Peptides against a protein of PDB entry 6B4E. Designs and how they scored, part 14

Target 1, 295 residues: chain A of PDB entry 6B4E
Amino acid sequence: TNFDKISKMFWHYKDKIAQIKQDIVLPIKKADVNVRNLLSRHKRKINPKFGQLTNSNQQLFKIQNELTQLINDTKGDSLAYHWILNFIAKAVVHQAETEVRVKPESALPLGKLTLYLLVQFPELQELFMARLVKKCPFVIGFTCEIDTEKGRQNMGWKRNNENKWEDNTSYDERMGGILSLFAIITRLQLPQEFITTTSHPFPIALSWHILARICNTPLNLITNTHFVILGSWWDAAAVQFLQAYGNQASKLLILIGEELTSRMAEKKYVGAARLRILLEAWQNNNMESFPEMSP

## One batch from the design tools (peptide; made by RFdiffusion4, then SolubleMPNN)

Design b2_p21_1_s4 (from b2_p21_1, 8 letters changed)
Fold by OpenDDE base, seed 5:
Structure b2_p21_1_s4 (fold): chain B 295 residues (1-295), chain A 21 residues (1-21)
Amino acid sequence: as target 1 above (295 residues)
Amino acid sequence: DKELEELLKELEEFLEKLEEE
């Protein structure tokens, strides 16, 4: 694992966030009043859609169509179009931080919706990835020290209005939620209408990178959060991961579930304990996946 | 498959570290 390369990727997306603010978010504030009003209306219509998702494909398709129409309405103005996509990227990640964190299986409909939008609107891809990396660097297997304020910020830790760091549980849950969403996206098949015309923007190989890069991370940088997000990933994608890579996938699952947890046993991480339970379930031929969505 | 080779390399790097301990 080339961690220098990963670091460069991380900072690329951090820079992208700054660029988005400068070139998309700020300029729209000075745009024509009609454009601003349009975007305001669209924002209000789009935002609740993510919360309207259920474990129903019918509902998913409805929302897909509605969002598609709303986004298409902005294509006449490039700045407006990119602004609305950036808003969507932020909204999706926010949904992962709030809902998926407490109901991991909700990642499935959210992931399906997101994947559809990523393919339908390719410009969303970089915007979405930048937001993901900012909020949860684990999605690209990036880890840095968190002994400094800057380190914590880089790893997505939040401070409240009193400049107090969020508690460990809150951080773990947020990271788990975001990672669950990303994991789902990587293991989903493209919608039928795109299979023959488009490559998967975030394929299952990205899941491999997450796991492998975490395994290769210096042990002194490994925290409970690493195990939490691995557990979240496991619930979201382990079954499909095994289907994709077979025996090689098994090796990697054993590495994270057995070897990595064993190496960190002295820390008595709760996340590690859960991961071992998941490993044991798999060994007993009881690996579970999220239920399929209803028609 | 070049991509697979790179993925396997990452896996092997971890395995090598384990063997050194």
Scores: peptide ipSAE 0.167, ipTM 0.776, DockQ to the pose 0.111; fails the geometry check
Fold by OpenDDE base, seed 4:
Order: C-alpha cells, then structure tokens, then sequence
Structure b2_p21_1_s4 (fold): chain B 295 residues (1-295), chain A 21 residues (1-21)
C-alpha cells in the first residue's frame, strides 16, 4: 500500500471541496434571481426523492426518471447544472448518514439510484467522491491520527454547536452508513443500458483497496470505527466480493475477520467482535447479503 | 491484469507484516 498516494488522493478531494464551494456554491448565491428561484424549486423537488426510495425497482425507476428530468432542466446553465449535481451528491451522502445508518439494507436502493445518476451524469462522479472522502475518508482507505483537532476533522468527525465532538457511537454509525452506501455502489452492476458503453465509475476493485489499505494501516491508528465500517462493508458487499476475486477475496476476508481482529483483541472493540461474528457466520456457510429489490 | 497485480500486492504486504510478527 502506497500511503503517500492515498494521502495525495485524500487531499485532492479536500481541495476539490474547497473548489466546489468557490466555483459552484458561492457564485450561485450571486446569480440571477430567476436562476436561484429555479434551483430552489428543483432542490425542493429533488430532496424528498431519496426518502421515497423503497425496496421496489419500479419505484426506483420512477425516481430515476423524475430526477433525470429535473437535472436535465438545469443543463442549459452550466453553473446551475453543477450546483444541482453537487446538491445531489450532498443529499445522497446525507441520506447515508441518516437512513442507511439505522437501516443498512436501504443502501441498496440508494446505491442503485446513485450509480444510475453517476453514469447518467458523469460530472456527478467527482462531486460525489469528493463529498464521500470529506465525510468518510475510509472510502479510499485513508486513515490519520485523531489525537489532534485537525486529525479528527480530517477523519470526518463533527462538532456540535457547543464545539463538542460527536459521540463515538454517532461517529461510528455515520461512517458505517456512508461506507455501506459506497460498498453497495462498488458491487452493483451497471444498469443494462450502460454496460456496453460505459465503464463502472466505482468498481469492486475499490472495495479491495478499502480492505487492503485498512489491513496495512499501522495498528496504532486502528480504531473501533475501522472494524465498524468493515462490518458495514461486509454486510453490503462480502458476497459479491467473493464472487469477484475468489480465493484471493477469501484470504482478505480472513485477514480482516480473523487476523486483524486478533491483533487488536486487547482493545476489546465492539466493532471487532461483530466482525468476528460475521466471519464465523461465513465459515459456517451462513453468509448473507441484503435482500434483492422487488420488481 | 495489472490492476489485479497491484491489488494482490497490497494483500501480500499485509501477509508479510503478519509473518514478521
């Protein structure tokens, strides 16, 4: 694992967030009132759509079409278009932080929707990835120390209005939710209409990177959160990961489930205990995935 | 596949670390 490369990638996306603010978010506030009003209306129409997702492909397709139309309505103005995409990127991640956090299986419809949008609107890809990395650096296998305020901030820790750090449990759950979404995206197949024309923007190889990079992370930087997000990833993508890489995948699953947990046993991390349970379930031929969506 | 080779290298690095301990 080239950690220097990972760090460079991390900061690339951090810079991208700053650039988005400067070039997209702030300028639109000074844009023509008609444009601002249009975007406000679209925002109000778009935002509820993510909460309207169910375990139904029919509902998914409906929402996909509705969002596609709403986004296309903004293409005449490049700034408006990018603003809407950035809004969507933020909204999707927010949905992962809130809904997927408490209902991991909801990552599947959300992931399908997101993947569709990422392919349909390629400009969303960098906006979305930047937001993901900002909120959950684990998606690229980045880890830094959290002994400093800057370190915690870099790892996506939030402070409340009283300048108090969020609870460990809250952080773990948020990271798990975001990682679940990303994991789902990496293991989903492209919609049939795109398979021959487009490459997967976030393929299953990115899941490998997450696992491998975490395994190679210095043990002194490994926290309960690492195990929590690994567990979230496992629920979301382990089955498909095994299908993709076979024996090599098995080795990596054993490494995270058995070896990494064993190395950190003295810490008695709750997340590690859960991951071990998942490993044991797999060893007993009881590995489960999220239920498939209904027609 | 070059990509797979790189991925396996990451796995091997971890394995090597485990063997050294």
Amino acid sequence: as target 1 above (295 residues)
Amino acid sequence: DKELEELLKELEEFLEKLEEE
Scores: peptide ipSAE 0.169, ipTM 0.778, DockQ to the pose 0.111; fails the geometry check
Fold by OpenDDE base, seed 2:
Structure b2_p21_1_s4 (fold): chain B 295 residues (1-295), chain A 21 residues (1-21)
Amino acid sequence: as target 1 above (295 residues)
Amino acid sequence: DKELEELLKELEEFLEKLEEE
């Protein structure tokens, strides 16, 4: 694992966030009132769509079509178009932080919607990835120390209005929610209409990188959160991961489930204990995936 | 497949690390 490369990727996306603010968000505030009004209306229509997702593919397709139309309405103005996409990127990640956090299986419809949008609107890819990395660096296997304020900030820790860090449970759950969404996206097949024309923007190989990079992370930087997000990933993508890479996938699952947990046994991390349970379930041929969506 | 080779390399690096400890 080239950690220098990972670090460069991390900072690239951090810089991208700053660039987005400077070149997209702030300029819109100074844009023509008609443009601002258009975007405000679209924002109000778009935002509730993510919460309207269910386990129904029919509902998913409806929402996909509605969002597609709303986004297309902005294409006449490049700045407006990018603003809407950035808004969507933020909204999707927020949905992962709040809803997927408490209901992991909701990552499936959200992931399907997101993947569709990522393919339909390629400009969303960089915006979305930047937001993901900012909020949850684990999506690229980045880890740094959290014994400093800057370190915690880099790892996506939040402070409240009283400048107090969020509690460990809240952080773990948020990271798990975001990672669940990303994991789902990586293991989903492209919609049928795109399979022959487009490559997968965030393929299953990215899941491999997450696992491998965490395994190669210095042990002194490994926390309970690492195991929590690995567990979240497992629930979201382990079955499909095994299907994709076969024996090599199996080796990597054993490495995280057995070897990494064993190396950190002294810490008695709750997340590690859960990961062990998942490993055992797999060994007993009881590996589960999220239920497929209904027609 | 260059991508697969890179993936396997990352896996091997972890294995090597474990063997050295």
Scores: peptide ipSAE 0.169, ipTM 0.780, DockQ to the pose 0.111; fails the geometry check
Fold by OpenDDE base, seed 1:
Structure b2_p21_1_s4 (fold): chain B 295 residues (1-295), chain A 21 residues (1-21)
Amino acid sequence: as target 1 above (295 residues)
Amino acid sequence: DKELEELLKELEEFLEKLEEE
């Protein structure tokens, strides 16, 4: 694992967030009133769509079409178009932080919607990835120390208005929710209409990178959160991961489930205990995946 | 497959690390 490369990637996306603010968010505030009104209306229409997702493909397709139309309405103005995509990127991640964290299986419809949008609107890819990395650096296997304020900020920790850090449970759950969404995206197949025209923007190989990079992370940087997000990933993508890489995948699952947890046993991390349970379930031929969506 | 080779290298690095400890 080239950690220098990962670090550079991390900071690239951090810089991208700053750029987005400067080049997209702030300029819109000074844009023509008609553009601002358009975006305000579209924002109000788009925002509730993510919460309207169910385990129904029919509902998914409806929402996909509605969002596609709303986004297309902004294409006449490049700045407006990028603004609405950035809004969507933020909204999707927010949905992962709020809904997926408490109902992990909701990552499936959200992931399908997101993947569709990522392919339909390629400009969303960089905006979305930047937001993901900012909020959950685990998506690229980045880890740093959290003994400093800067370290915690880099790892996506939030402070309230009183400058108090969020509690560990809240952080773990948010990271788990975001990682679940990303894991789902990596293991989903492209919609049939795109299979022959484009490659997968975030393929299953990115899941491999997450696992391998975490395994290679210095043990002194491994926290309960690492095991929590590994468990979230496992629920979201382990079955498909095994299908993709076969025996090599199994080796990596054993490494995270057995070896990594064993190395950190003295810490008695709750997340590690759960991951061991998942490993044992798999060893007993009882690995489960999220249920498929209804027609 | 070059991509697979790179992925396996990451896995091997972890295995080597475990053996050295």
Scores: peptide ipSAE 0.170, ipTM 0.778, DockQ to the pose 0.112; fails the geometry check

Design b2_p21_3_s2
Fold by OpenDDE base, seed 5:
Structure b2_p21_3_s2 (fold): chain B 295 residues (1-295), chain A 21 residues (1-21)
Amino acid sequence: as target 1 above (295 residues)
Amino acid sequence: MLEELLKEVEKEKEELDKLLE
């Protein structure tokens, strides 16, 4: 694993976040009143859509169409278009942090919606990745120490209004939720209308990178969170990952489920224990995936 | 065993990195 490259990628997206603020978010505040009003209305219409997702494909398609129309309404103004996409990127990640963390299977409809939007509106891709990396660096396999304030910040830890860090459980669950969403996106097939014309923007290979990079992370940097997000990934994508890479995938699953957990056994991480259970279930031919959505 | 697995995964990852990075 080239950690220098990973770090470079991490900081690239951190810079992208700053750039987005400077070039998209702040300028809109000074934009024409009609543009601001348009975006305000669209924001209000868009925001609840992500919470309206269910296990129904019919509902998914409805929301896809509604969002598509709302986004298309902004294309006449490049700044407005990018602003609304950035808003969507933030909203999707927020949904992962709040709902997916407590109901992991909700990642499936959210992931399908997100993948559709990523393909339909390619400019969303960099905006979304930047937000993902900011909130959950694990999506690119980045890890740093969290013994410093800056380290915690880099790893996506939040502080409340009183400057108190969130508790470990909250952090773990948020990271798990975000990673679940990302994992789902990587293992989903492109919508039928795009299969022949477009490559997958976030393919299953990115899941490979996550696992491999975590396996190669110095052990002194491995925390319970790493195992939590690996477990979240497992639930979301392990079946499809095995289908994609076969024996090589199997080796990597054994590496994270057996070897990595064994090396960290002295820490008695609850996340590691869960991952071990998932491994054992697989070994007993009981690997499960999220249920498919209803028509 | 771990070392062997890591080397194999690393090699494959590097190949993927060429495609993705």
Scores: peptide ipSAE 0.048, ipTM 0.695, DockQ to the pose 0.190; fails the geometry check
Fold by OpenDDE base, seed 3:
Structure b2_p21_3_s2 (fold): chain B 295 residues (1-295), chain A 21 residues (1-21)
Amino acid sequence: as target 1 above (295 residues)
Amino acid sequence: MLEELLKEVEKEKEELDKLLE
């Protein structure tokens, strides 16, 4: 693992966030009133849809169609189009931080919706990845020390209005939620209508990167959060990961579940304990996946 | 031979990580 490259990628997306603000978000504030009104209306219509997802594919398709129409309405203005996509990127990640963190299985419908949008609107891909990396750098296997304020900020730690850091549990859960969503996206098949026309924008290989890069991370940088997000990933994608990479996947799962946890045993991380349980369940042929969605 | 396996995995994952980059 080349950590310099990972760092470069991390900062690339950090710069992308800044660029989005300068080139998309701020200019819209000075845009024509009709454009601003359009976007305001669309934002209000789009925002609740992510919370309307259920385990129903029928409901998913309905929402997909509605969002598609709403987004298409903005294509006549490039700035408006990119603004609405950026809004969606933020909304999806926010949904992961709030809903998926408490109900991991909700990542499946959210992931399906997100993947559909990523393919239907390719310009969403970089916007979404930038938001993911900013909020949860674990999605690209980036980690840094959190002994400094800047380090914590880089790793996606939040401060409230009183400049107080969020508690460890909140951080872990948010990271787990975001990573669950990302993991789901990586292991989903493209919708049938896209299989012949495009490749998967966030394929299962990205899950490989997450695991491999975490395994190669210096041990002094490994925290409980790493194990928490690995556990979240496991629940979300381990079955499909094994299907994709077979024996190589198995080796990597053993590496994270056995070797990495063992190396960090002295820390007594609760996340590591859970990951060990997941490993043992797998060894006993009891690996579980999220239930498939209903028609 | 878990130790040997882990060594192999380490090399393989690095190679695959680069390949998949």
Scores: peptide ipSAE 0.069, ipTM 0.692, DockQ to the pose 0.146
Fold by OpenDDE base, seed 2:
Formats: C-alpha cells, structure tokens, sequence
Structure b2_p21_3_s2 (fold): chain B 295 residues (1-295), chain A 21 residues (1-21)
C-alpha cells in the first residue's frame, strides 16, 4: 500500500469539491432565470425519487427511466447538466447517510440506481467519487489522525451549529451507511444493456483496495469506525468478494476478521466484536448477503 | 506460525493491491 498515493487521491477529490463549488454551483446562481427555474423544478422532482426506492426491480426501472429523462432535459446546457449531476451525487450520498444508515439492505436498490446513472451519465462518476471521499474517505482507504480539528474534518466528521462535533455513534453509522452503498456498487454487475459496451466504473477491485489499505493502516490510526465500516462492507459485499477473488479473498477476510481485530483487542471496540461475529458466522458456513430484489 | 502466515498474507495482499491499482 502506497499511502502517499492514497493521500494524493484524497486531496485530489477535496480539490474537486472546491472546484465544483466554483465552477458549477456558484455560476448557476448567476445563470439565466429560465435555467434556474428549470433546475429548481427538476430538483424537486428528483429529490423524492431516492426515497421511493423499494426492493422491487420494477420500481427501480421506473425511477431509472424517470431520472434519465429529467437529466437528459438539462443536456442542452452543459452547466445545467453538470449541476443536476452534482445534485444527484449529493442526494445519493445523503440517502446513504440517512436511510442506509438505519436500513443497510436499502443500499441494494440505491446502489443499483446509482450504478445505472454512473454508466448512463459518465460525468457523474467524478462528481460522485468526490462527494464520497469528502463524506467518507474510507471508500479509498484513507485514514488520518483525528486528534486535530482539521483531521476530524478530513475524516468526514460534522460539527453542529454550536461547533460541537457529532457523537461517535452518529459518525460511525453515517460512515457505515456510505460505505455500504459504495460496497454494493462495487459488487454489482453492470446492467445487461451496458455489459458489452463499457467497463464497470467502480469495480470489485475497489473493495479489495479498501480492505487492503485498512489492513496496512498504522494501528495507532485504527478506530472503532474502521471496524464498523468493515462490518458494513462485509454485509454488503463479502459473498460477492469471495466469488470474485476466491482464496485470496478468504485470506483477506481472515486478516480483517481475525488478525486486525486481535491486534486491537485491548481497545474493546464494539465494531470489532461484531466483525468477529461475522467471521465466525462465515466459518460456520453461515455467511449472509442482502436478499435479491423482487422482479 | 501465525506471524509467518500473516507476513505471507500481507505480502500477497500488497502485491495484489499494487497489481489492481
């Protein structure tokens, strides 16, 4: 693991967020009133769509089509198009922070929708990744110290209006929700209409990177959150990960489930305890995955 | 034995990680 490379990637996307604000968000505020009105209407129509997802593929396809049409309506203006994609990127991550956080299995329909949009609208990919890294740097295996305000901010910690940090549980759950979504995306197959024409934008290899990079992270930087997100990842993608990489996947799962947890045993992290339970379940041939969506 | 196994796994993991990058 090259941590310098990871750091560079992290800061690349942090810079991208700033660039998005300057080149997309702020300019729209000064755009023609007709464009602003269009985007406002579209925003209102798009926002509820993510909450309308269910375990139904039929419902998913309906929403995919509706969003596709709404996004296509903006293509006549490049700035408007990028604005709406950035809005979608933010909305998807927000849905992960709120809904997936409390109902991890909801990551599956959300992930399918997101993957479809990422392929259908390639410009969404960098916007989405930037938002993911900002909110949950674990998606690229980035970790820094959180003993400083800047460190906490870099790791996605939020402050309230009173400048008070969110509690540990809230942070852990948010990170878990976001990571669940990302994990699902990495393990999903491309829709049939795309499989022969394009490569997967966020393939299962990115899950490998997450696990490997966390395993190589200095132990003094490992927190309960690391184990929480590993558990979230496990629920979301472990089965498919094993299918993809076989014996090497097994080694890595044992490494995170047994070795990493053992090394941190003195900390008595709740997340680590859960990860051990997941490992044991797997060892007893009881590894579970999210149920498949209905037709 | 565990340490040796871990070392080997770690090496393989690093190599695979690099390969996948």
Amino acid sequence: as target 1 above (295 residues)
Amino acid sequence: MLEELLKEVEKEKEELDKLLE
Scores: peptide ipSAE 0.073, ipTM 0.690, DockQ to the pose 0.143; fails the geometry check
Fold by OpenDDE base, seed 4:
Structure b2_p21_3_s2 (fold): chain B 295 residues (1-295), chain A 21 residues (1-21)
Amino acid sequence: as target 1 above (295 residues)
Amino acid sequence: MLEELLKEVEKEKEELDKLLE
């Protein structure tokens, strides 16, 4: 693991967020009133779509089509197009922070939708990744100290209106939700219509990187959150990860489930305890995956 | 034996991580 490269990637996307604000978000505020009205209408139509997802593929396809049409309506104006994609990127991550947080299996339909959009609209990829890294740097295996305000900010901690940091549980759950979504995306196959024409934008290898990079992270930087997100990842992608990498995957799962948890045993992290339970379940041939979606 | 196994896993992990980058 090259942590310098990871850091560079992290800051690249931090810069991207700033660039998005400067080049997309702010300019729209000064755009023609008709454009602003169009985007406002589209925003209102798009927002509820993510909450309308169910365990139904039929419903998923319906929403995919609706969103596709709405996004295509903006392609005549590059700025509007990028603005709506950025909005979608934010909305998807927000859905992960709220819904997936409390119902992890909802990551599956959300992930399928997101993957579809990422392929259908390639410009969404950088916008989405930037948002992910900003909100949950664990997606690229980035970790820094959280003893400073800047460190906490870099790791995606939020402050309320009173400038008070969110509680640990809230942070852990949000990170878990976001990572669940990302994990799902990495383990999903491309929709059939794209398999021959496009490569997977966020392949399963990115899950490998997450696990490997966390395992290589200095132990003094490992927190309960790391174990929480590993557990979230496990629920979301462990089965498919094993299918993809076989024996090497097994080794890595044992490494995170047994070795990493053991090294941190003195901390008595709740997340670590859960991860050990997941490991034990696997050892007892009871590894579970999210239920597949219905037709 | 377990320690040796873990050491090998770590090495493989790093190598595979680099390979996948």
Scores: peptide ipSAE 0.060, ipTM 0.692, DockQ to the pose 0.143

## One batch from the design tools (peptide; made by RFdiffusion4, then SolubleMPNN)

Design b2_p22_1_s3
Fold by OpenDDE base, seed 1:
Structure b2_p22_1_s3 (fold): chain B 295 residues (1-295), chain A 22 residues (1-22)
Amino acid sequence: as target 1 above (295 residues)
Amino acid sequence: DEELEKKIEEEAEEVFEKLLSK
């Protein structure tokens, strides 16, 4: 694992967030009133769509089509188009922080929708990845110290209006939710209409990166959150990961489930305990995945 | 972005090969 490379990637996307604010978000405030009105209307229509997802593929396809039309309505103005995509990127991550956090299986329909949009609108890919890395650096296997304010900020910790950090449980759950979504995206197949025309924008190899990079992270930087997000990833993608990489996947799962947890046993992390339970379930041929969506 | 994705995939493959060699 090249940690310098990971850091460069991290800061690349952090810079991208700043660039998005400067070049997309702020300029639209000065745009023509008609454009602003259009975007306001579209924002109001788009935002509830993510909460309308169910375990139904039919409902998913309906929402996909509706969002596609709404996004296409903005293509006449490049700034408006990028603004709406950035809004969607933020909204998807927000949905992961709120809904997926409490209902991990909801990552599946959300992930399918997101993957569709990422392929249908390629400009969303960079916007989405930037938002993911900002909110949950674990998606690229980035870890830094959290004993400083800057370190916590870099790792996606939030502070309230009283400048108080969120509690550990809230942070862990948010990270777990976001990571679940990303994990799902990496293990999903492209929609049938895109299989022959495009490659997967965030393939299963990125899950490999997450696990491998965490395994190679200095132990003094490993926290309960690492184990929580590994558990979230496990629920979301372990079955498909094993299908993709076979014996090599098994080795890596053993590394995170047995070796990493053992090395950190003295910390008595709750997340680590859960991960060991998941490992044991797998060893007993009881690995589970999220249920498939209905037609 | 595309270049970065390629680099990510290459790194993933390197890790995979390293694991394979063990």
Scores: peptide ipSAE 0.113, ipTM 0.745, DockQ to the pose 0.146
Fold by OpenDDE base, seed 2:
Structure b2_p22_1_s3 (fold): chain B 295 residues (1-295), chain A 22 residues (1-22)
Amino acid sequence: as target 1 above (295 residues)
Amino acid sequence: DEELEKKIEEEAEEVFEKLLSK
């Protein structure tokens, strides 16, 4: 694991967020009133779509088509197009922070929708990744100390209006929700219409990196959150990860489930305890995955 | 085994580099 490279990636995406604000968000505020009105209308139509997802493929396809049309309506203006994609990136991550947080299995339809959009609109990929890294740097295996204000900010901690940090449980759950979504995306197959025309934008190899980088993280930087997000990842992708990499996957699952938890046993992290339970379930041939969506 | 791990790492790095180049 090259931590310098990971740090470089992290700061690249932090800079990208600033660039998005400067080059996309702010310019639209000064754009023609007709463009602003169009985007406002589209925003209002797009935003509720993510909450309309169910465990139904039929409903998913409907929403995919509706969003595709709405996004295509903006392609005549590059700035408007990028603005709407950035809005979608933010909305998807927000949905993970709120809905997936409390209902992890909802990551499946959301992930399928997101993957479709990422392939259909390639410009969404960088916008989405930047938002993910800002909100949950665990998606690239980045970890820093959180003993400082800047460290907490870098790791995606939020402050309320009273300048008080969110509680640990809230942070853990938000990170788990976001990571669940990303994990799902990495383990999904491309939609049938894209299999022969494009490569997977966020393949299962990215899950490998998450696990490996966390295992190589200095132990003094490992927190309960690391185990929480590993558990979230496990529920979302462990079955498919094993299918993809076989024995090598098994080694890595044992490394996080047994070795990493053992090294941190003195901390008595609740997340670590859950991860051990997941490991045990797997050892007993009872590894579970999210149920497949209905037709 | 080590060869497979290397291939997986390289694959993931390629994806990240592609994203960084955009």
Scores: peptide ipSAE 0.033, ipTM 0.720, DockQ to the pose 0.956
Fold by OpenDDE base, seed 3:
Structure b2_p22_1_s3 (fold): chain B 295 residues (1-295), chain A 22 residues (1-22)
Amino acid sequence: as target 1 above (295 residues)
Amino acid sequence: DEELEKKIEEEAEEVFEKLLSK
């Protein structure tokens, strides 16, 4: 694992966030009133769609079509188009932070929707990844120390209006929610209409990187959050990961579930305990996956 | 075994490089 390269990637996306603000978000505030009105209307229509997802594929397809139309309506203006995609990227991540956080299985319909949009609108890919990395650097296996304010900020910790850091549980749950979404995306097959024409934008290999990079992270930087997000990833993608890489996948699962947890046993992390339980369940041939969506 | 792992890692890195090149 080349951590220098990972760090460069991390900062690239941090810079991208700043660029998005300067080149997309701020300019729209000065754009033509008709464009601003259009985007305001579209924002209001788009935002509730993510909450309308259920375990129904039929409902998913409906929402996909509705969002596609709404996004296409903005393509005549490049700035408007990128603005709406950036909005969607933010909304999807927000949904992961809120809904997936409390209902991990909701990552499946959200992930399917997101993957569809990522393929249908390729410009969303960089916007989405930048938002993911900002909110949850674990998606690229980035870790830094959190003993400083800057370190915490880099790792996606939030402060409230009183400049107080969020509690550990809240942070862990948010990271778990975001990581669940990303994990789902990586393990999903492309929609049938794209499988012959497009490569997967965030393939299962990215899950491999998450696991490998965390395993190679210096132990002094490993926290309870690492184990929490690994557990979230496990629930979301472990079955499919094993299907994809077979014995190689097994080695990584054992590495995170047994070796990494053992090395950190003295810390008595709750997340590590859960991951150990997941490992044991797998060893007893009781590995579970999220239920498939209904027609 | 090790070669396969390396290949998988390289492929994953290529995906990231592609994203960074946009």
Scores: peptide ipSAE 0.057, ipTM 0.725, DockQ to the pose 0.927; fails the geometry check
Fold by OpenDDE base, seed 4:
Structure b2_p22_1_s3 (fold): chain B 295 residues (1-295), chain A 22 residues (1-22)
Amino acid sequence: as target 1 above (295 residues)
Amino acid sequence: DEELEKKIEEEAEEVFEKLLSK
């Protein structure tokens, strides 16, 4: 693991967020009133769609079509198009922070929708990844110290209106929600219509990176959050990960579930305890995945 | 199999590099 490269990638996306604000978000505020009105209407129509997802493929396809139409309506204006995609990127991550946080299995329909949009609208890919890295740098295996304000900020910690850091549980749950979504995306197959024409934008190899990079992270930087997000990843993608990489996957799962938890046993992290339970369930041939969506 | 692990890691890096090039 080249941590210098990971750091460069992290800061690249941080810079991208700043660039998005400068080149997309701020210019729209000064755009023609008709464009602003169009985007306002579209925003209001798009936002509820993510909450309308169920464990139904029929409902998923309906929402995919509706969103596709709404996004296509903006293609005549490049700035409007990029603005709406950036809005969607933010909305998807927000949904992960709120809904997936409390109901991890909801990551599956959200992930399917997101993957579809990422393929259908390739310009969404960079916008989405930038938002993910900003909110949850664990998605690229980035970790830094959180003993400083800047470190906490870099790792996606939020402050409230009173300038107080969010509590550990809230942070852990948010990170878990976001990572669940990303994990699901990495393990999903492309929609049938894209399999022969497009490569997967965020393939299962990215899950490998998450696990490997965390395992190679200096132990003094490992926190309860690392184990929480590993547990979230496990629920979301472990079965498919094993299917993809076989024995190598097994080694990595044992590494995170047994070795990493053992090395950190003195910390008595709740997340580590849960991960160990997941490992034991797997060893007893009881590994489970999220239920498949209904037709 | 360290060789396979390396290949998987390289594949993942290529994906990230592709994303960075956009």
Scores: peptide ipSAE 0.028, ipTM 0.695, DockQ to the pose 0.912

